# Ledger of designs, part 340: peptides against a protein of PDB entry 5HOI

Target 1, 351 residues: chain A of PDB entry 5HOI
Amino acid sequence: FRYMPFSPAGTPFGFTDRRYLTMNEVGYVSTVKNSEQYSITVSFFDVGRFREYHFEDLFGYDLCFLNEKGTLFGQSKTGQIQYRPHDSIHSNWTKIIPLQAGERITSVAATPVRVIVGTSLGYFRSFNQFGVPFAVEKTSPIVALTAQNYRVFSVHYSQFHGLSYSLSELGTSSKRYYKRECPLPMSLPNINSDMKKDANLDYYNFNPMGIKSLFFSSYGDPCIFGSDNTLLLLSKWRSPEESKWLPILDSNMEIWKMSGGKETTDIHVWPLALAYDTLNCILVKGKHIWPEFPLPLPSEMEIRMPVFVKSKLLEENKAILNKKNEIGADTEAEEGEEDKEIQIPVSMAAE

## One batch from the design tools (peptide; made by RFdiffusion4, then SolubleMPNN)

Design b1_p30_5_s4 (from b1_p30_5, 14 letters changed)
Fold by OpenDDE base, seed 2:
Structure b1_p30_5_s4 (fold): chain B 351 residues (1-351), chain A 30 residues (1-30)
Amino acid sequence: as target 1 above (351 residues)
Amino acid sequence: SRREQKRLLNKMRMEGASEEEILELKKLLE
């Protein structure tokens, strides 16, 4: 296992010279490799609210976090971070994070009021929006970060304990934990089954945790979208004993419903954000599970608890087909091997 | 909001979720 730099909804280069560093509901950050340099573009979905901008990156930023006020960049190996406000009223700032031998920045997050840096050794560094440090804390190794306002959702990895998470609030004078290194019930990528396609191996090498994205919902609940394509939401996090992870969307099941019960292997959900009762996402069509260039328009997918297991529906449909074949044994054999569309119950059909 | 939670729960009802699953989701969203 290697700690890789994580950014929310970031994509690999693959066989190309370009990738998305990050994307969310605000926009998307792309980087293009130009010899020894990179050209970074910060693009927005609301083109009326913000102007697209670009700059030359001499450092090779491999970490990014986009918010409504600015973009945080990081270089995982050198420890360089840069914050670039979208508005020209506020100045850019750069800082070097001191790293130990073999330590890497694994994730960065920024809100309008906080900057957070997490490392492969579990150093959690907090700053204000101007890069003034608050604290350094030692945690389990950090693999992913997101933040909203003063709240931070951190994902940790231990070779012995697997995935854990923390939820904290970074006040002016103190850090409060709502959750501290609690078990995270997320499935890791299965190397043996999922790696049969070269594209999946490329993605695994880029993101070995399979965390496509993590964000806070519009209600301020931590959300994570793993390799199983299930959106998990942390409910009741204010009550430590009552807090639960809810599987609020099985995106594979939703794609299966949208396809009329056909197994589609060429449509993939790429998560951006959760707003109210809808997942903002990119529907990726093709061989790669991540969006390519140009970026498709965002889609909305309604959140639904997985009530029906695909296996039960397949068994019920097989049982119905077997009963029809037992009754229909008298009439002629001619009608060919048409793709037996699984009848999705009307209640499950997407309107 | 409580209104959006109610909308989500009503949609789950329309989608054939059991009253037990809806009640469990209500308890999880409270």
Scores: peptide ipSAE 0.000, ipTM 0.233, DockQ to the pose 0.030; fails the geometry check
Fold by OpenDDE base, seed 5:
Structure b1_p30_5_s4 (fold): chain B 351 residues (1-351), chain A 30 residues (1-30)
Amino acid sequence: as target 1 above (351 residues)
Amino acid sequence: SRREQKRLLNKMRMEGASEEEILELKKLLE
């Protein structure tokens, strides 16, 4: 097993010279190979709020986290990190994270007030927004990080215990745990069934955990989107005993409904963020499960608990079709409200 | 409905409800 660098909604290079380092509701960060160098572009969905910028990357940054105030970059092998504020008022800063032999930075996260670095040996390093260190903690190996304000959602992996998660608050003087290395009920990629398609193997080699993204909702709830295309939300996390993962969206079920009950193999949901009751996402059309270039406009998908089973809906629709065929042409059977074509609205960027 | 519950939670946030009030409403909705 090899720990790979993870960034939220990051894409592989595949057969191309370019990929997305990260994307979310704020924007997307791309990198292009140019001989021995990389060119990084930070793009925004709200073009009125922020100006797109680019720079030459001599380090080969393979980790990224984008927030409303800046972009954090990291190099998994060298331990180089860079924070770039979007506003020119604040200076860029760089730091080398000390790594042991074979240690890798596996994930980075940044908020307007905190920078977090997680490693393959389970070193959790916290900093302020200026790169001043607060603490170093030893945890289980970290495979993914996200953060909102002072809160950190971390995913851990052990060969013996599988996936776990932590939820913590990084105060000024102390770290508080709401959850500490609790079991994460997320399905890992199924190598035997899913890897029959070359494109799935390429993605698996890039991201062996199958975590497409993790984020905090607009409600401050930890969310994770795995290889099964189910959005999980951690409910009641403030009460350790009552906390549970809720499957708040089956995106494969929603795509299936949108297709009129046909199996589609060419439409994929790529998660960006959860805003209120809608998943902000990219609808990817094509062979790859990840967005290519140019990036399609974000779409909104309404979150709903999967209460319907595909098999049951297919049986019900087949029974309705059989009844319509037995009842001759003259009864305009009122199309029940269930057959309404679920149009996913394109998120209109508010001007 | 769950949609109405989420809309109510959103409305409270837009109206500047505290994290505690939002948490109480979530507990009532769950």
Scores: peptide ipSAE 0.000, ipTM 0.255, DockQ to the pose 0.026; fails the geometry check
Fold by OpenDDE base, seed 4:
Structure b1_p30_5_s4 (fold): chain B 351 residues (1-351), chain A 30 residues (1-30)
Amino acid sequence: as target 1 above (351 residues)
Amino acid sequence: SRREQKRLLNKMRMEGASEEEILELKKLLE
């Protein structure tokens, strides 16, 4: 196993010279490889609010986090981080994170008030928005980070314990835990089933945890979107005994419904953010599960508890078809290839 | 409604509408 640099909704290069370093509800950061250097572009979905900007990257930044105030960049091997405010009034700053032999920065996060760096050895480093350090904590190996305001959602991995998560608040004087290295009920990528497609192997090599993204909802709830394409939300995290992960969207099920119950293997959800009751996402069409260039416009998917399993709907539709065939035996109905559109219950189509 | 607009945009994308067509529809729905 190798700890890879993770950024929210980051994409691999694949066979191209370009990739997305990160994307969310604010915008997307792309990098293009030009021989020995990279050109980074920070683009925004609200073109009226923010101006797109670019710069030459001589360091090969492989970590990124975008927020409404700036962009944090990181280089996983060298430990270099750079914060670039979107407003030119504020100065850029650069720091070197001290790394041990073989240690990598695995994830970075930034809010308007905090910068967080996580490593493959489980060093959790916190800074203010100006790069002033607060603390260094040793945790289980960090594989992903996101942050909102003063809150940090961290994902940890141990070979013995699997995935865990922490939810913490980074005050001025102390770190408070709401959750500390609790089990994360997220499935890891299934190497044996999914790796038969070369595109899935490329993505697995880029992101072996299969975490497409993690973010805080508009309500401040931790969200994670794994390789199973299920959006998990941490509910009631303020009440330790009542806290639970809710599977609030099965995106494969939603794609299947939107396709009229057809098996679609060429449409993929790429998560950006959760705003109220809607997942902001990119609908990716093609062989790759990640968006290519140009970036498609964001789409919105309504969240709901996945009460219906595709298998059950397929069984119900087979039972309906079998009953129709028992009644229809007398008329030579032409064998038109009735594209067996699975009747989606009106309650599932109208929601 | 905002929900209906979102569903329509998603449906058009699933049906293979171009990003230009989706952008035009977004502008018409604003």
Scores: peptide ipSAE 0.000, ipTM 0.223, DockQ to the pose 0.723; fails the geometry check
Fold by OpenDDE base, seed 3:
Structure b1_p30_5_s4 (fold): chain B 351 residues (1-351), chain A 30 residues (1-30)
Amino acid sequence: as target 1 above (351 residues)
Amino acid sequence: SRREQKRLLNKMRMEGASEEEILELKKLLE
């Protein structure tokens, strides 16, 4: 097992000179390899709110977090972090995170009020938006971070216990836990079954946890999107005993519905954010499960608990077709059997 | 908003969610 740098919705280089460092509802950060340096571009979906900007990266930033106020960059091996406000009124700052031998920064997060750094040894470092340190805590190894305001959602990995999560609030004086290293009911990528496609192996080497993204919803609930393409939302997290993960969207099921019940291998959901009752995402078309260049326009996918089983819908549709064929025996419409789109009930069709 | 919550709950009901699942989601949104 190898700890890799994680950024929300980050993409691998693959066979290209470019990748997305991160993307969310605010925008997307791209990096292009140019000889010995990188060119980083910070782009926004709302072009009227923020101006796109670029800079030369001599450090090879492999970690990124974008928010409405700025962009945090990190270099996993050197421990360098840089915060760049979108507004030129505020100064950029750089800091070196002390790393032990073999330690890596595995994830970074930034809000307008906090900067968080997590490491492969489980060092959790908190700062204010100006890079002033608050605390260092030792946790289980951190593999992913996201943050909203003062709240931090962290994912941890143990070789013995698998994935766990924490939900904490970083006040001015103290860290409060709502959840502390609780089991995360997310499956790890299955190396043997899923790695038959070279593109899946490339992605696994980039992100061995299979966490495509994690974010807070617009309501402030922790969300995670794993390799199974299911969006999990942490419900009732204020009540530790009542808290549960809800599978609020099976994106593979939604793609299957949108395709008229055809198994499509060439359409993939890439998660950005959860806003109210819609997943903001990129619909990726092609060989890779991640978006390439240029970035497609974001799409919205309505959240729906996976109540329906594909097999039952196929059986029901087959039964409806058989009944239609029994009634329609008098009309010679030999229209070829193979291309019949599965009639998805109107209540299940994406409007 | 309460109106959006009611729309979501009605949509889940139309999508065949059980009254228990709807009640759990109501208790989530409260």
Scores: peptide ipSAE 0.000, ipTM 0.227, DockQ to the pose 0.029

Design b1_p30_6_s1
Fold by OpenDDE base, seed 3:
Structure b1_p30_6_s1 (fold): chain B 351 residues (1-351), chain A 30 residues (1-30)
Amino acid sequence: as target 1 above (351 residues)
Amino acid sequence: DLEELLKKLEELRRKKIREEFAKRVQELLE
C-alpha cells in the first residue's frame, strides 16, 4: 500500500497529458502537462455567477479542493499549499507545510472559513481562510478530507484496522469530535476481481482506497462514494449511539434498472455532490470509470432517502420551529450566530 | 388543497428527474 494524494472526484492522467484535480457541484479543476510545467484551469458550472480562470503551475499541484469562494491547491511531496479566491478582491496566499522524511500531504480541504491539511503520518493541520494556523493534531494516517463550513469529515487508514472516519467541528477555540476514528464500513477495492481490467489497475494505482469522492450533503450529512459505486450517508451523527451509515444509492443497480436490464458494464457514475434528494454526477461511457475531456454535462440521480432519515429531519424541523415559537414570545434576544439549520422542504417529509 | 397540490408537484418533479436520467442512460447505450 502507498499513500497517494486524494482530492474529491479527482481523475488520473492515464495515457493523457491532462486530468481533473477535483470536481464537485461548484465546478471542476483541470491540469495539463506543458513540458516541465502545468497549466491549471478552474471552471464552473454556473458561468453566470463565476468567471473561469487559469494560471501556470510551476510546483506540480496534485491536491485540490474547490468551494464557492476559492480553490485550495497542494503539492503532496513539497508541502506547498496555495489558496486562490475566485474574487479578485482577495489576495492569493501560499504556505509551506513542514513535512517529516517520507511524510506526504494526502488530502486538503477548504471552506469559506477553514483550511485543513491531512498527512500520511496523521498530522491534521487547521487554518483560517487567510492561512493563519489554529492547531496541529496527531491522528491515525489521513487518506481523505472534506469540509463544509466548520465541519470536517476525515477518513483514516491503518494496515491493522482498515478504514476509519472522524467527524469534527473546528470552532475558534477548540476542535469538537462528533465521531473519532470510528470504523468505516466501506469495502476496499478488490485487487483480484477488479484488476482483470487494465483501466481499473491504473485507477487503483492513482487511488488505492477506491474513494471516488466524499462530501457533505446539502443537509450537512457526511457522504462517501467508494469503489463499489454505493453512496453511503452518515445518518444521526449528532447521536453517537444512533449514528449509522445508510446505503442510500447503489448506482450500478439504478443504471441497470434505467437501462431496462441491459448490460451496463461500460456506463459509470462519477459522483459530484448530494443535493436534497438527488445525486449530482457525471455519467461516463467507456473503458475508464472516470470522466475524460471534454467533461460531459452533469446528470441527476434520484435517491430514495430512507424513511428513518426523513422522519428525523421532520423531528429536527419541528424542534427548530418549536424553539423559534418559544423564543418569539418574550425576548428581543441578540442576533447570536444561529446555526441556520437548512429547513428541509416540506416535500421531503411526504415519504 | 395546497398540500395535495405541493405533493403532486413533487411527484411530477421526481418523475421528470427519473425520466431525464433514464433517457440519458438510453442515449449512452445506443
Scores: peptide ipSAE 0.573, ipTM 0.923, DockQ to the pose 0.467
Fold by OpenDDE base, seed 2:
Structure b1_p30_6_s1 (fold): chain B 351 residues (1-351), chain A 30 residues (1-30)
Amino acid sequence: as target 1 above (351 residues)
Amino acid sequence: DLEELLKKLEELRRKKIREEFAKRVQELLE
């Protein structure tokens, strides 16, 4: 087994000179090979909010993570990382991650407030958005990372235990675990059944875990989309005993239904993000399970959220609204109490 | 009722998403 660099919804080169390094709801990052150099383009779906930009890559970045504030790049072998803000007001920064002999960066993630680097030896490195380090932790080998705000979803692999996951929050002073190296009930790619087509072998060599993407939902739930084309959502993760993975979408079954029961073996879902009750995705036609160039327009798939997920999300949103109203009421109450002149009771000292 | 109107608007939104997705799948089968 070899640890490969993973980026969310990244595609292989295949027989082409170009691939997607990553894609999500914000946009897509492409790289084109030109001799020993690469030209990277960062493109956005909201062209009114963001301007497309490009640069020459002399390092051969094979890891990428895109967010609303910037793009994180990584080179799996050299340990180089670069953060490029989308806004020109903020400077780009570069850092070398120290790697041991044979160690690789396997995944990177970035939010507007955190940068995370995971390695094949299980080093979990955290930074702020300016590349200032917080901590280094030793975990099981990391194969995939995603992050939203202060939360990190990590996937781990052991040859003896298979896939596990962690869910953590990276505060200013400490890391909190909601889940720590718990079993991940995701099927690995079946080498013998699926590899009869050369296209599946090429994808397996690029991504041996078969994780097409992982992300947080708009509600902050960890999501993973595996080689079985099933979207898994981690429900009730704040309650350790109640937490469970929910298969919220079988994408092959939904395509088959929408076809009217026709053969759909050459139509594939490529996941981008989960927004509320819809999967944002690319519909792919052809022998390859990943999008080629040019990128098709995104499509939305309706998800039937389990009633228990919707109810808890409504309760959590009510609790967030109530806390905002309590903080708003406490701020209106604090502004209203400052104008009470503390009449110091003149203690009449009866002499 | 505002709640009934909001429910109907949400049902219409979901119906539209399903119809657009179904249309896109049919366009890929031709």
Scores: peptide ipSAE 0.572, ipTM 0.925, DockQ to the pose 0.359
Fold by OpenDDE base, seed 1:
Structure b1_p30_6_s1 (fold): chain B 351 residues (1-351), chain A 30 residues (1-30)
Amino acid sequence: as target 1 above (351 residues)
Amino acid sequence: DLEELLKKLEELRRKKIREEFAKRVQELLE
């Protein structure tokens, strides 16, 4: 098995000199090969809030993570990482991650407050936004990372146990686990059935895990979009015993329905982010399952959250709105409101 | 009721999202 560099919604070069290093709800990062150099462009969907910028890449960055404040780049083989704030007020920084013989950086993630590096040997390295190191932890081999604020969603791979995931919070002094190397119920790409088309083989060679993207929802739930084009959401992750993966969207089935039952074998969903009750995505037309150039405008897909997840989110939003309205009144209400675990009756999950 | 109005606005928003997505899928099938 060969560990490949993973970035959220990154695309292969294919037969072209250009690819997307990453894309999400903020924007997209492209790289163009020019002889021995690369030109990187960081583009944004909100052109009124952000200015597109470019730079020459002498290192051949193959890892990327984009957030609201900056872009993290990584070189999987050399261990070089670079953080570039979008605002020119903040300085760029570069660091070399020490790698063992045969070790690769497999994924990087960045939030406005944390930088995370994961490796093929399972080294999990954490930094602040200025590249000051916090810790090095040894885990199972890391294949994918995403992060939101202080939370990190990591995907691990073992030859013996397959895919697992962790959910952790990177405080100032310590790492807390909500989930630690729990089984991930995601199907790996089926080499024998799907690889009959050269385009699928190219994508498999680029991303052997078939993870098109992973992100946190706007509510802070871990999401993963696999090769089966199903969006999985980790519900109730705060309660270890109640935590479950929910298939909240079959994107192939939704495209088929929206077509009126026509053949849709050349229409693909490329995931960007989950915002509330909608998947932000790129609709891709053609032989390749990934976006080409120029990037199409994003589209929104309605998700079918189970009624209980929607009700809990509405209650949490009502509680947050009520707390925001009450925080406009007196400061003194004590810490003591017990997290009333809403027991969901088992019977309604089967329709 | 404000709650009924908010619910109706959410239903209309979701309907619009479905219609726009369906339109975009049809435009890709032509």
Scores: peptide ipSAE 0.573, ipTM 0.926, DockQ to the pose 0.507
Fold by OpenDDE base, seed 4:
Structure b1_p30_6_s1 (fold): chain B 351 residues (1-351), chain A 30 residues (1-30)
Amino acid sequence: as target 1 above (351 residues)
Amino acid sequence: DLEELLKKLEELRRKKIREEFAKRVQELLE
């Protein structure tokens, strides 16, 4: 087993000089290999809101996370990270994450307010959007990260325990766990069945966990899309005892139904995001389960949320909006407690 | 009734999404 750099909906090079570093609802980041250099392009689906940009990458970034405010890049071996705002008002910043011998950055995530770095040794590093460090925590080995606002969804791997997940909130003063290294009921790729096709071997070598993507829904629920092409949603995560994973879409079955029961073995779903009650995705035709170049237009798949989940999510979101409106009235008073930045030991601080 | 209108609009939206997705799957099977 080898820890590989993971980015949401990232694709392998395969036999080409180009790949997608990441994709989501905001856009897609591509890299083209030119000898020893890479040319990175950050493209957007909303061309009216954002302008496409490109730059030369001398470091060989193999990690990426795209949000509405910027793009985070990382190099898994060197520990270099770069944040590039989409606007020209804010400056780019670069840092080096200190790595131990054999340690790799396995995943990065960025929101407008937080940057997160996870490693193959289970170092979880948190920063603000300017790269100021908050904390370093030791967890089980991190294989995937996503984040929304202050919340982080992390996937962990242990040789003894398999896949686990954490859901945490990164406040100013402390990390709160809603879920901490709980079992993740996702199937790992079956090496013996799927690897008989050379195209599947390339993907497995790129992503041995088979996690095509992970994201937060528009309602703030953790979602994961595995090698089985099933979308899992973590329901009721605010109530630890009631929390459960829901299989809300079997994408192979839905494609098969929409075909009229034809053979659809060469049609694949590539997940981007979950917006309300629809999976935003790329429909892929061909031998490879991932999109090639040029990127097809996104498609929407209807999800069958269990009726009881939609109503509760709406109630929970209303209750959060009401609490935010109540707290927004009283929070003028407690300006006083010094945000004691946790002094990260110099050996663990990002340079 | 506003609630009935909102329900009908949601049903129409979901129907459109299914039809567009089905169309795209058929276009990939041709």
Scores: peptide ipSAE 0.568, ipTM 0.923, DockQ to the pose 0.483

